Peptides against a protein of PDB entry 8HF1. Designs and how they scored, part 81

Target 1, 320 residues: chain A of PDB entry 8HF1
Amino acid sequence: NVMLYATKPTEVMVSFPHQEQVLTVTRLISAEIEKFYVSLDLMNIGVQPIRRSKSLQCLRDPSKKSFVKQLFNDFLYQMKEYGIYAASIAIISLIVEFDIKRRQAETLSVKLMHRTALTLCEKIRHLLVQKLQDMTYDDDDDNVNTEEVIMNFSTPKVQRFLMSLKVSFADKDPKDICCLVFVERRYTCKCIYGLLLNYIQSTPELRNVLTPQFMVGRNNISPDFESVLERKWQKSAIQQFRDGNANLMICSSVLEEGIDVQACNHVFILDPVKTFNMYVQSKGRARTTEAKFVLFTADKEREKTIQQIYQYRKAHNDIA

## One batch from the design tools (peptide; aimed at target 1 S154 R160)

Design b2_p29_3_s1 (made by RFdiffusion4, then SolubleMPNN; from b2_p29_3 with E8K R10N A13I Q16K E18L E19K V22I)
Fold by OpenDDE base, seed 1:
Structure b2_p29_3_s1 (fold): chain B 320 residues (1-320), chain A 29 residues (1-29)
Amino acid sequence: as target 1 above (320 residues)
Amino acid sequence: SEDEEILKQNREIFEKMLKEPIFEEIPEP
């Protein structure tokens, strides 16, 4: 029982200002996606042969249009919650997915749909990269991955997260670091992983200190979308974290209870804690002496977050 | 541009955040 032996971690909060202002490029991208949805709704994809695979709830969309919209909605969420820099990484995941779906298309109409989605993703990628380059006088693609560009094109939430990592881990021995970062969404794991790789490489104080990995929770809704490659990656990432070859693991909130991960000294909850189970499971990973459990909250939601944590503490004490 | 002003404001917010403690303890009720 994970509950019984946990030294109570120090629960800390990181507040960040709410971002009300939206970049023109973000509005333009959102408008292009909405125009694409109108065009997508007009596309006649025909009746797809429903493969009777019992496991694929996703097979029930006879048009496969809902999945395309889901990926773009997830991208729009990431662009809003994490910023333009994170969006430039997130769009690559959509490009990869739509290219796979285009190649797997059984009909010309479905192939064309995924090709149109892919063309839009490439346009979005160019708009994002161009906006990042506006800050760099030199046309070298490598210059968009500087600490300054990452920070300037990230939301206050991501800025505070990166600062929290820098303050927590600057000049520490990599062997003394065991960090978990929890995010809500599957695609956020890859996005934040890519962002952290670039940030660590741009930040001398974190070079060779932090070695990030990511693990996507099992999507019980669509296990068949877990490529054999993703399952191999998850096993490899967990093993690297166990062996100490990685010291920071980014996880989606859907950690199956059965992932035997070492006792961590830092647990960061980057997205809001939505459930008591998430609170207990994530907090229960912070088991070392002096372990920190770090919550991120918007300033406007600070009081609500504190009250929710008090309710979870009470509920946890009533079960323990 | 509108974006330049937004980015400037974001920098000012970031510089302000650098002067504030990052970690706040969640008090006991």
Scores: peptide ipSAE 0.423, ipTM 0.909, DockQ to the pose 0.802
OpenDDE base, seeds 2, 3, 4, 5: peptide ipSAE 0.413, 0.419, 0.418, 0.417; ipTM 0.907, 0.908, 0.906, 0.908

Design b2_p29_3_s2 (made by RFdiffusion4, then SolubleMPNN; from b2_p29_3, 11 letters changed)
Fold by OpenDDE base, seed 3:
Structure b2_p29_3_s2 (fold): chain B 320 residues (1-320), chain A 29 residues (1-29)
Amino acid sequence: as target 1 above (320 residues)
Amino acid sequence: SEDEEILKENRKIYEEMLKEPLYEEIPEP
């Protein structure tokens, strides 16, 4: 029995410098969100009817103030980790969520709360778009979606990620590419997807090479909160990736369930690997010959990242 | 503006990153 040693993927690291300087627009937006939290805490929304779904007692009621704060905290994280270009896409997801919650509001007080959150999101979107436009010297080209604008308003992490895609996939046959991109958060999947669509469209060497899709892990979404549209999108995205109509899939780490995704030749871990399980599951998708498992690390965390990978390799070899 | 100076510095950091090897193999210990 020649146990064909499953060729272990080549583990590769991409380092990026720490960005110490924060744009004035980012500070302004953060301050506006903090002011909104103070106002939100003072709002009397009354006693909300407890929807006694027996099974979902532990899920944070999405009609509560805590859910509003969670969405803005996720936005602040994305703005910090990915930059203001990614934030301009991320804010649209908040606008959509708050508009849905505003329409579904059972009380006038809850409706007003979501309306106030929506108005803040529209202001934030305007501030972000205006800042992206300030770099377009051409008064007539409202196109903030150029390669230059994307790169200039992205964090070093995102810049190195986009460079990694360009270097790895420029002028390749789309059929030879099967790429996974893992991110920590659900909303990051959609944000990075929108960023990649614009980057690929603006990069001739990638325009006919990469076709991205995104998928949000099912298990983090109570079936009760998953829209019929989102479920249809997920099924379509998975099928397109299986059929080779999409060759790059962005997914949250919560693809724990056996979504039988084909063997990939590239696996990018955009966010830090926080658990041994995440390491094993994501690395276990890089199954082709010459597969690459690519990690992103800040230069200041490089040594810590290497030591963590050695610990995970050791633990994996002790179980195998 | 302060933001223009930040963006100019970020461009220099980006240009230096283009000179560095993108991929570093993590050796076996």
Scores: peptide ipSAE 0.461, ipTM 0.922, DockQ to the pose 0.797
OpenDDE base, seeds 1, 2, 4, 5: peptide ipSAE 0.455, 0.434, 0.449, 0.441; ipTM 0.918, 0.912, 0.916, 0.914

Design b2_p29_3_s3 (made by RFdiffusion4, then SolubleMPNN; from b2_p29_3, 11 letters changed)
Fold by OpenDDE base, seed 2:
Structure b2_p29_3_s3 (fold): chain B 320 residues (1-320), chain A 29 residues (1-29)
Amino acid sequence: as target 1 above (320 residues)
Amino acid sequence: SEDLKILEENRKIFEEMLKEPIYEEIPEP
């Protein structure tokens, strides 16, 4: 019965300005993806052999076109929500995925489709990397992972998130930190993880303080070779977090799947809280006496976010 | 470049954002 006396975490909000200006590179990339969708719709992939795939996605689109579009739509979302720097990491995940699918293609037409998608991803990667380099005075590829470049090419949301980490954890004992970062999408876990690795490495105050890991929801894992690797990684990441070898865990929908995550002193909700269950479950992990539950909101949505939290607090008190 | 101007403006926004308290408490109603 000790769970009922859990000290309520301090609920705090981090506001960030809305970025109105869209970079030319972002517009170019979006236009290239749209052109690719037109081309993809015109591609004759032929009759695919009905493999009894246990995955709902393979049942819905035997041509695999919808899955290709989903990956690019998720990339476009990440580029918009997290910025060009995060997008430069996110595109690598698409490259890996399309290369695997290209190699696993049963038909020449499917192989060509994934090859075309891969070629587009390489073009996008080049455009992103060139843009990151335009702000570096040195032609060396190693110079794009500085704190300044990461901050300048991140959205205000990500900037405020990184600042929140720096303010909260600079020069602290890593043993005193147990941090969860919740994101909505599984693919966001990987790109934010990569971004955090580079940011922590470039930030002396955090370099020996934060050790990030990531975990994605099991329901979103396709039953392919990559999914087996992701499951192994997920198990390893959870174990490292339990053993204290990692002190920051990036999660997508993990708590909804009944994955037991330890009690934390910091819980960051990087994306909007869309469900009451997510609110209760994520807040319920902030159980230490000085635990913080941190929400991110655009300034324009601040009042709406506060009202939504009040509704969730009320609903939680009515059930408790 | 147009993008450099955007990035310079974003940098100014970021510098102003550094002057603000990072955490706002959400009070109980």
Scores: peptide ipSAE 0.414, ipTM 0.888, DockQ to the pose 0.775
OpenDDE base, seeds 1, 3, 4, 5: peptide ipSAE 0.413, 0.413, 0.414, 0.378; ipTM 0.892, 0.889, 0.888, 0.869

Design b2_p29_3_s4 (made by RFdiffusion4, then SolubleMPNN; from b2_p29_3, 11 letters changed)
Fold by OpenDDE base, seed 1:
Structure b2_p29_3_s4 (fold): chain B 320 residues (1-320), chain A 29 residues (1-29)
Amino acid sequence: as target 1 above (320 residues)
Amino acid sequence: SEDEKILEENRRIFEEMLKQPIYEEIPEP
């Protein structure tokens, strides 16, 4: 009954305006991806030999087209939800993945498919970086990683998240910080991690205060090599967080699997709470006396978010 | 450009967000 004696964290909400306006670069990128899907559907990849011994993935997508579409759909989601700055980092993960898949291709047709996807990712990266550079009036500093560029090219959600970190952790002792950031998607962990590294480096008040790490869920869709690297990365990241060498951990649903993480003083839920289990497990990590459990919501979804939290509170009290 | 107008509006929205408290307490039912 360890839940009964846990100091109840203060549940707080961060509201942000819904962004309805879409940049021309975002529309262009979306149109290029849609054109690529038409081209991808016309590609004759042939019947790939289903080697029985390789992972359940080869059984799900013998054409390997669905996986390519999934990665681009995930990228489009990151660009929409977190902005073009986060998208400029997210696209690098696609480049790495498609380059691995291109090298692992058993047929020329599959190799060509992944090459075409990679070429599109490189074009997208160029368009994003060029747009980030358009705001750096100083021709001499190629540094698109300033606080101003990060903020201006992030969604209101990410802006309010970065502000919440600055207000919560500016000039604090790193040892007094134990922060979790929960996100829904695996790829969000990587792009928010990269964004935070650049933001912390560009923000003097957070420099040497916050040391971020990330932990991604077991993706059954990842290549065996990537899954091994991810498992090694997870173990290292968790150990650094336990040892206090990292004080901010970005997590997807991995912590639902019972990863033993120390009691935290801040838990941020950056994406909507979709399950009661996620609510209980994430809130249950905020165990210090002054712990905050922080929810992010669009202004339009504020009432719905509050009602959902009331339902989760009630359900939690009925089980306890 | 259209993008410059969007970025300027985003800047305005950000400046207005700076005037508001970051954390709101979730009211009790």
Scores: peptide ipSAE 0.460, ipTM 0.912, DockQ to the pose 0.818
OpenDDE base, seeds 2, 3, 4, 5: peptide ipSAE 0.449, 0.455, 0.451, 0.452; ipTM 0.908, 0.910, 0.907, 0.910

Design b2_p29_4 (made by RFdiffusion4)
Pose (drawn by RFdiffusion4):
Structure b2_p29_4 (pose): chain A 320 residues (1-320), chain P 29 residues (1-29)
Amino acid sequence: as target 1 above (320 residues)
Amino acid sequence: KSEEKVTVFNFDEEEEKELTEEELSELLS
């Protein structure tokens, strides 16, 4: 009876070769951000509330410096984890966030700090587009070139995920498919969403089948990439997925709990599984029959992750 | 940089296989 309305989806794995080498432009950007941090640390903005540790044992920077550093560190993480083009999209979200803070800002000193941060972010955007541009010698067709650069300017993890996404839904009806993708970090959702938008508008077979939509939790990141203060589109992303308007969801542990959704065909956990409860809930989200469940881990982490999943499965069996 | 095979591990059957794109498509269908 439970299997009537419940389903045990087939759980499979997509392993990918994990490498440690990084590109030189990554070193250059790291040096640029370090120079910016050193300069900003002494920014000496108007006196701010003292921020100490949770236990007050060690001091902390003012909340605004902490926010700027946090955003830059998130951008660096997105670049380290998902390739150059992931940073190319993420830098636009940083531009939008700094422009919004400039609008919300309430002092000349803080405003100046945010404007200079915007300037550096745009310089970084131009740097990313520069390396992306210095590969068009391969060919001139920007669509297949977009596909090729995405395959080449991405970590093996990103290449392998997008490969599995292409192969799983090559030419199926958009109506027939209902899938979710889970990622860990907040701005990673928007970054990878923009990457999927580019790839959908980069391949002929996937062009009219997949509809990517992303949503995150609180501290709602901006939904657009336009910096126009107001937008005309009003319909929400969750309501779209419930209404079938969107079929590819990009969320980060937000939809895993509580949020009712129609039974989904596929679930892709882009970032490694961490918590037993979240594993159970994410697997349960693939509530349809013949549901497919996908995981991505590094080759080096294969034994550890498999052993962890055995621990989980045995724990399910034990509890039952 | 691209590869023809993907290493797939199935947790229900506890089996590991190297699959082509066609075989992966069948598995994920």

Design b2_p29_4_s1 (made by RFdiffusion4, then SolubleMPNN; from b2_p29_4, 15 letters changed)
Fold by OpenDDE base, seed 5:
Order: sequence, then structure tokens, then C-alpha cells
Structure b2_p29_4_s1 (fold): chain B 320 residues (1-320), chain A 29 residues (1-29)
Amino acid sequence: as target 1 above (320 residues)
Amino acid sequence: MRQELTEVYDFETEETRLLSEEELAELLS
């Protein structure tokens, strides 16, 4: 019943040009990862003892090779969807993960596998940072974290998203802002969070206005310790958002019905809405007066997206 | 600099608009 009287948010869709960033560096990185996959498939790491984590959950690849490939595939996706600048942040998360796994390796073969993956990540990071530096005309400022560098090395989707944030929140009172940003993938939350931290710091109009946080969905696959840390982080991030210590939350799943987040005035859907439930739950967070619900779509997918959202709007009105 | 116009579709009006940065600010603020 309370959902019926909620002022319908302004629902808009921002289009962006479909540019495949055909950069030589992205091709080089993709080719290096493909070469690594060939070498990885040839690595004999033996049958790893299945640590029966008490949770019956997802078949950890007994070789741990599929997990390594998954992380690099997620990185390649982020580089394609968000750009080189986002990729330079995403690769750091892989470096951290492979360093932890290298230290925790039970066998020399697994240790070598993670070391090889780590060495590749360091090479990729160097290639990305070098490309970001090539546009800094000032020889002296090693600072690749400028607004200009971020914008120039981001995809049109991310450029339109950052511009939409800037125009929405420039010089506003931080207390009047309650913003959600939805992304499809859990790893994108950290990547976009790191990008936003640098963008906000480089943008005077946002520096003291936006305080971002991120929430990754429950990683059912994480070891018990990682799951506890992730749960603690989630609780802390949610609490900061409730207390107003953070006013922008990046999330990959609609906060399960039990996470009562205050009514938001802005909801950004950075990635395509794939399900009716995601539409209803994300839109259902835009509950303030004059709330905004902003979608992003590539020009080529515009008509298909419009039709899909109208179907969701109709279905939502039939239930309400 | 040619202010790059932003294409925006409004689901209530069913209209597509090309917005300046200022017009986009008015819509999203």
C-alpha cells in the first residue's frame, strides 16, 4: 500500500554512442591474456585437495584454473565496458587477489600458477598506466587521476554517467543527496568505486559533495573468512549510508528486501536492466519527491531497451 | 567547444530530447 502513493520517479534514459574503443593497448592486453590461457591449460597443478568448505556451494574448480580465467575474463569485460581508466583500477584488485592466493598456495605448482598470473597483471598494469601517461602533456605530473584523463580513457557509457553525476550534484549539500548506482557485476562495484573516488577528488564541484561507498552482493563462493569480512564490510557500508557518512552507494544486486535503505532521490542504472525484479526493486528505491530514475543505453540498443522498459512499466502498473 | 548534446528519452512524455549540460542539470537535479 505505501508503494502506491510514492510519487512516480522521473524515468529517463540517457543514450551513448556505441564506440568500440579500438585501442592498440586493449588488443595487446587481450592477446597477452589469451597467451596466458594457453600456458595455463598446459600447467600441471595436480589434483588439488577439495577443501570441503562446509558450505556445499559451487564446485571450486579442483584445478583453480577456471577461477583464474574467471578473474581475467571479468577484467576483460570491465576494460571493454568501462574503458582503460577503469581497467587500471580493476587490475589492482586482481593483483591483490593473486598475491593472497600465491601466499596461501598449498603446492609449488599452484604457487607458480598464481605467480605467473600476478606477473601478467603487473605487465597489464604497466601497459595501462603507460597509456594513461601518454596523454599527460606535463612531463612532471605523474598524476594520471585528473578529470581529463578519466574522461578521455572512459567509454562513452562512463563519460555520460560521470557527466550525469556532475550535473545532478554539483555544489549541492551532501545531506540532500541519497544516490544509488546499480551495476551488473560484483567486481564492477569496486572498479566504479575507485573510479568515482578519483573523479570526485579531481572535480572541485563534487569533492566535498559526494562520498561514495560500494556494496558487493553476498559472495556465497568466498571462504568463510572472506565471507565474514565481506559481510562486515557490507554492514559497515550500509551503516555509513544510513548515517549519511556516505551519500552514494554502488551495488550489483538490488539490496535484498531486508536491507532497508532510506528513500533515495537518485537511482542510476549503469548497466542494462535484465529482469523485471531488478527494475521494480531498483525503481522502488527512488521514493523521494522529485526522485530520478536514470537508465543508460547504447544507441544501437535504444529501441529494444525502450520496449523492454515499457513492458516492465505495464507489468508494474498491473501489480500495483 | 561544441557542448556535446546528451540524448535523453523521457518515459512519461515518450519524447527524445537533445539536452545541453544546463538542460540536463535541470532535468536531473
Scores: peptide ipSAE 0.685, ipTM 0.947, DockQ to the pose 0.715
OpenDDE base, seeds 1, 2, 3, 4: peptide ipSAE 0.676, 0.682, 0.682, 0.677; ipTM 0.946, 0.947, 0.947, 0.946

Design b2_p29_4_s2 (made by RFdiffusion4, then SolubleMPNN; from b2_p29_4, 11 letters changed)
Fold by OpenDDE base, seed 3:
Structure b2_p29_4_s2 (fold): chain B 320 residues (1-320), chain A 29 residues (1-29)
Amino acid sequence: as target 1 above (320 residues)
Amino acid sequence: MREDKVLVYDFESDEEKELTFEELAELLS
């Protein structure tokens, strides 16, 4: 009986400095969003008819205002956690969403609310792009998508992540790479995907090595048309990863709920591991003989994170 | 230029190490 010792992945934690480099632009953007919230609270959008969808789950139809605030709060989180370069990508997703909601608006008041949100997003986009351009000394090259600009306008966490990818995969055979990147939030998948596309394209050592995809979780209970497009896109992204047409997959915790993804040789956890389940499920994807499981932590949280991971390792060994 | 060392904790060796990017590449490859 050859006990196939399930080769445990090498577990590594990379530290990054907690630099609150609060740029003037991030303060300005935050203040503009706060002013917008005050204005939004004063807007009379009328009583929206509660569309009782017949299906049993009374999804509390979030107030149209609460949804707008959620999107901007998610944007502010991305700007803080990933930097202004990632924020420049994230704001485009808000623009698209508010334009859809503006077109779908049943009332003039709701249409105006989404138009006001859209106008703010365009202002934010301009402020972000202008700040990215201010570092390009060459007035003529509008190309804010250089390795240098991406690195300089990313948080220390994202910088350490990108450097870890570069050193791990520079000039390797694309066929030998099967990488997962876990993030906490669904919207972060698309943001980090856009960042990685630009980073890989600007990094010669990675340009023909890494082909990223992202996966958004299946748990969109809403049967709306958006869910069908998302499902088609998810199926396509998974299939590309299975076929080896993509070798890096960015995913949120929803991959845990039964997406059969191949055994990977690298698993990166970009966001803090908050639960034992997340730890076990993400680590359980690093199944090749020399698989790596890489965590990122702020220096101030290093000791706490080490203790937490030891507790998870112990608990995992007691169940196995 | 101070070679930007990366602080890394290896859970297999129970050691904290300051690594160069080259040493990090060896660990992650």
Scores: peptide ipSAE 0.632, ipTM 0.932, DockQ to the pose 0.714
OpenDDE base, seeds 1, 2, 4, 5: peptide ipSAE 0.619, 0.627, 0.245, 0.631; ipTM 0.930, 0.931, 0.721, 0.933

Design b2_p29_4_s3 (made by RFdiffusion4, then SolubleMPNN; from b2_p29_4, 15 letters changed)
Fold by OpenDDE base, seed 3:
Structure b2_p29_4_s3 (fold): chain B 320 residues (1-320), chain A 29 residues (1-29)
Amino acid sequence: as target 1 above (320 residues)
Amino acid sequence: SRSSLTLVYDFETEEEKLLSDEELAELLS
C-alpha cells in the first residue's frame, strides 16, 4: 500500500538551451575511439575458455570485445550528455576497469587488448585535462576544479542542474535537506558524484551544506571481488544517507530494486523520463509536504516532454 | 554573475514562467 499521501509534490520542468558544443577535442577523442574499434575488430583474442561456473546461469558474459566497446560507448555518451569536465572524471573509471581486467587476463592476447584500451584512455585523459587547463589563464593554478571551469566545460543541462542546486540549497541547514538525483546509467552516478564533490568544494555557499553520495544497482552480481566491495560501499552510502551524514543521493534505476529510501524534499531528474514506472517511482520519493519534483528538458523537446508528463500524471491519477 | 533568466513550467498551474535566480530559489525552496 503506497500510502496515498495527499500532498502531491510541486512538479516543475526546468528548460535548458540545446547547444551542440562542437569542441575540437571531442571530435579528436571520438576519432581515436573509432580508430581503436577498427584495431579491436582485427585483434585475434582466440577462443576464450568457457569458465564452467557450476551454477547453470550461463550469463553469457558478453564477449570481452563487446564489454570494451560498451565502456567506450558509455564514455562517449557521458561526454556528449554532461560535457568534457564530466568526461575527465568518467575516463578515470575506465582506466581503473581496464587495469583490473588487464591484471585478471587469462591470456596474453586478452592482456594486450586491455593494455591497448588503457593506453587509449590515458591519451584521452591527457587531451581532456589539457583542454581544461588551456582556459585557466593563470599557468600556475593547476587546479581545474574551480566553479568557473566546471560550469564552462559542462553541458547546458548540467549547468542548469548545478544552478538549480545552488539556488535551492545555498546557506541552508544540512539537516533540512534530503535530495535525490536520478540518472539513467550506472556509470553516470559516479561521474556526477565526482563532479558534485568538486563543485561543492569550489562553491562556498554549498560547502558544508551538501554532502553527496551515490548508489549503483546490484545487477552485476558477478561474484567477483569488485561486487563485494561495491556492495559494501552501497550499504555504507545508504546508511550514511539514512543517518543524515549524507543529504544528497545520486541514484540510477537502483530504487526499482525496492531500496527503502527515506522521504525526500527534493527529487531531481537529470536524464529524460523514459517510462511511466520510472516517473511513478521517482516522484513517489518526493513525500514531504513541500517536496519538489524537478525535471530537466532541452528547449527543442519541451512540448513533447510536457505532453508525456501530462499523460503520466493522468495515468497515475487513474490508478490512485 | 550574469542573472540568467530560467524558463520553468509548473505542472500544477500549467504556467510557463521566466524566473530570476531569486524567484527560482523561492520556487525550489
Scores: peptide ipSAE 0.629, ipTM 0.936, DockQ to the pose 0.748
OpenDDE base, seeds 1, 2, 4, 5: peptide ipSAE 0.617, 0.610, 0.618, 0.595; ipTM 0.933, 0.933, 0.933, 0.930

Design b2_p29_4_s4 (made by RFdiffusion4, then SolubleMPNN; from b2_p29_4, 14 letters changed)
Fold by OpenDDE base, seed 3:
Structure b2_p29_4_s4 (fold): chain B 320 residues (1-320), chain A 29 residues (1-29)
Amino acid sequence: as target 1 above (320 residues)
Amino acid sequence: MRSDKVLVYDFETDEERELSFEELAELLS
């Protein structure tokens, strides 16, 4: 019974200040998206034929408008939760997705809808990049990817996360590192991956230490070409992590059940633990003798989070 | 002002500690 000697990981909760850094740029972007939603609701895209794909999973294809709104809502969430630097990476993913949807558009009205969304994304990208550049004192170095810029334009949560990574892994042997980072949303995986690539590249103590990868949920096994590229990326990322060519993996909660990954020495939970299953599955990956399980909480939610984790710990001990 | 200290709760000891970055490194290493 291999289950009995599971070394319990050290469970740590790192607090961060709840600062609503309401930047003028974030208010402007939110207002532009709200204005776009009003215009989107007025757009006549016609009755789209429900392509009954014959495959059994009637995933209710959300209306093409609902999908556009979902992407912008996910962007707004990422901007709020992770900061404007993360948002500058996230907006590129929206641009790519809307360009694909624009090219795949079967009607001129749908093509125009995606074009309007793209125009808004380019405006948002410009506003974000301009704000990142405003802190670079040197007018000549367009390089917004410095450790300082990343830290200054990240939320306190992301700042504490990056600091925790730096202090945990600075000047360590890459072979001794097996780290998981859990996030709630699929799009956050790619956003945090891009942020980490830039942070690691800008941080000398981490450049040759951490090699990040990300894995997105299998749920969109649509047979579409995009799903083939995503599946290839997932297989490659998992294999690199298994082979030790990558030592940090960013995962969404949807993957917790399906990831056959090795025992990790570090597990970071970047987003709030919302369920007992998420707690058990993520903690269950921290299996080495000195494994660390690290949570992040806002100061205002600290007591509530402590109580919730103790309830989960108790429930886990009662089942074990 | 970045607080030079990080507030950390340890579930094993049931203690809250204000840690320096060096002490945080020791805890997380």
Scores: peptide ipSAE 0.634, ipTM 0.933, DockQ to the pose 0.835
OpenDDE base, seeds 1, 2, 4, 5: peptide ipSAE 0.621, 0.632, 0.255, 0.631; ipTM 0.930, 0.932, 0.724, 0.932

Design b2_p29_5 (made by RFdiffusion4)
Pose (drawn by RFdiffusion4):
Structure b2_p29_5 (pose): chain A 320 residues (1-320), chain P 29 residues (1-29)
Amino acid sequence: as target 1 above (320 residues)
Amino acid sequence: EEVEEEIEEMIEEDEKFTEEYPLKPPYRE
């Protein structure tokens, strides 16, 4: 009876070769951000509330410097984890966030700090577009070139995930498919969403089948990439997925708990599984029959992750 | 035993998939 309304989806793996080498432009950008941090640390903005540790044992920077560093560090993480083009999208989210803070800002000193951060972010955007541009010697067709650069300017993890996404839904009806993708970090959702938008408008077979939509938790990141203060589109993303308008969801542990959704055909956990409860809930989200469940882990982490999953499955058997 | 068999099936499906769909090497400088 439970299997009538419940389903044990087939759980499969997608391993990918994990490499440690990085590109030189990554070193250059790291040096540029380090120079910016060193300069900003001494920014000496108008006196701010003292921020100490959770236990007050060690001091902390003012909340605003912490916020700027946090955003830059998140951008660096997106770049380190998902390739150059992932950073190319993520830098636009940083531009939008710094513009919004400039608008919300309430002092000349803080405003100046945010404007200079915007300037550096735009310089980084131009740097990213520069290395993305210095590969058009391969060919001139910007669509297939977008597909090729995405396959080449991305970590094996991103290549593998997008490969599995293409192969799983090559030419199926958009109506027939209902899938979710889970990622860990907040701005990673918007970054990878924009990458999927480019890839959907980069391949002929997937162009009219997949509809990517992303949503995150609180401290709601901006939904656009336009910096126009107001937008005309009003319909929400969750309501879209419930209404079938959107079929590809990009969330980060937000939809895993509570949020009712129709039974989904596929679930892709882009970032490695960490918590037993979240594993159970994410698997349960693939509530439809013949549901497919996908995981991505590094080759080096294969034994550890498989052993962890065995621990989970045995724990499920033990509890039962 | 059933759990162990299910894990073995997962490993075999992963090996078949990676053999059928090899990845291109990333760009290098």

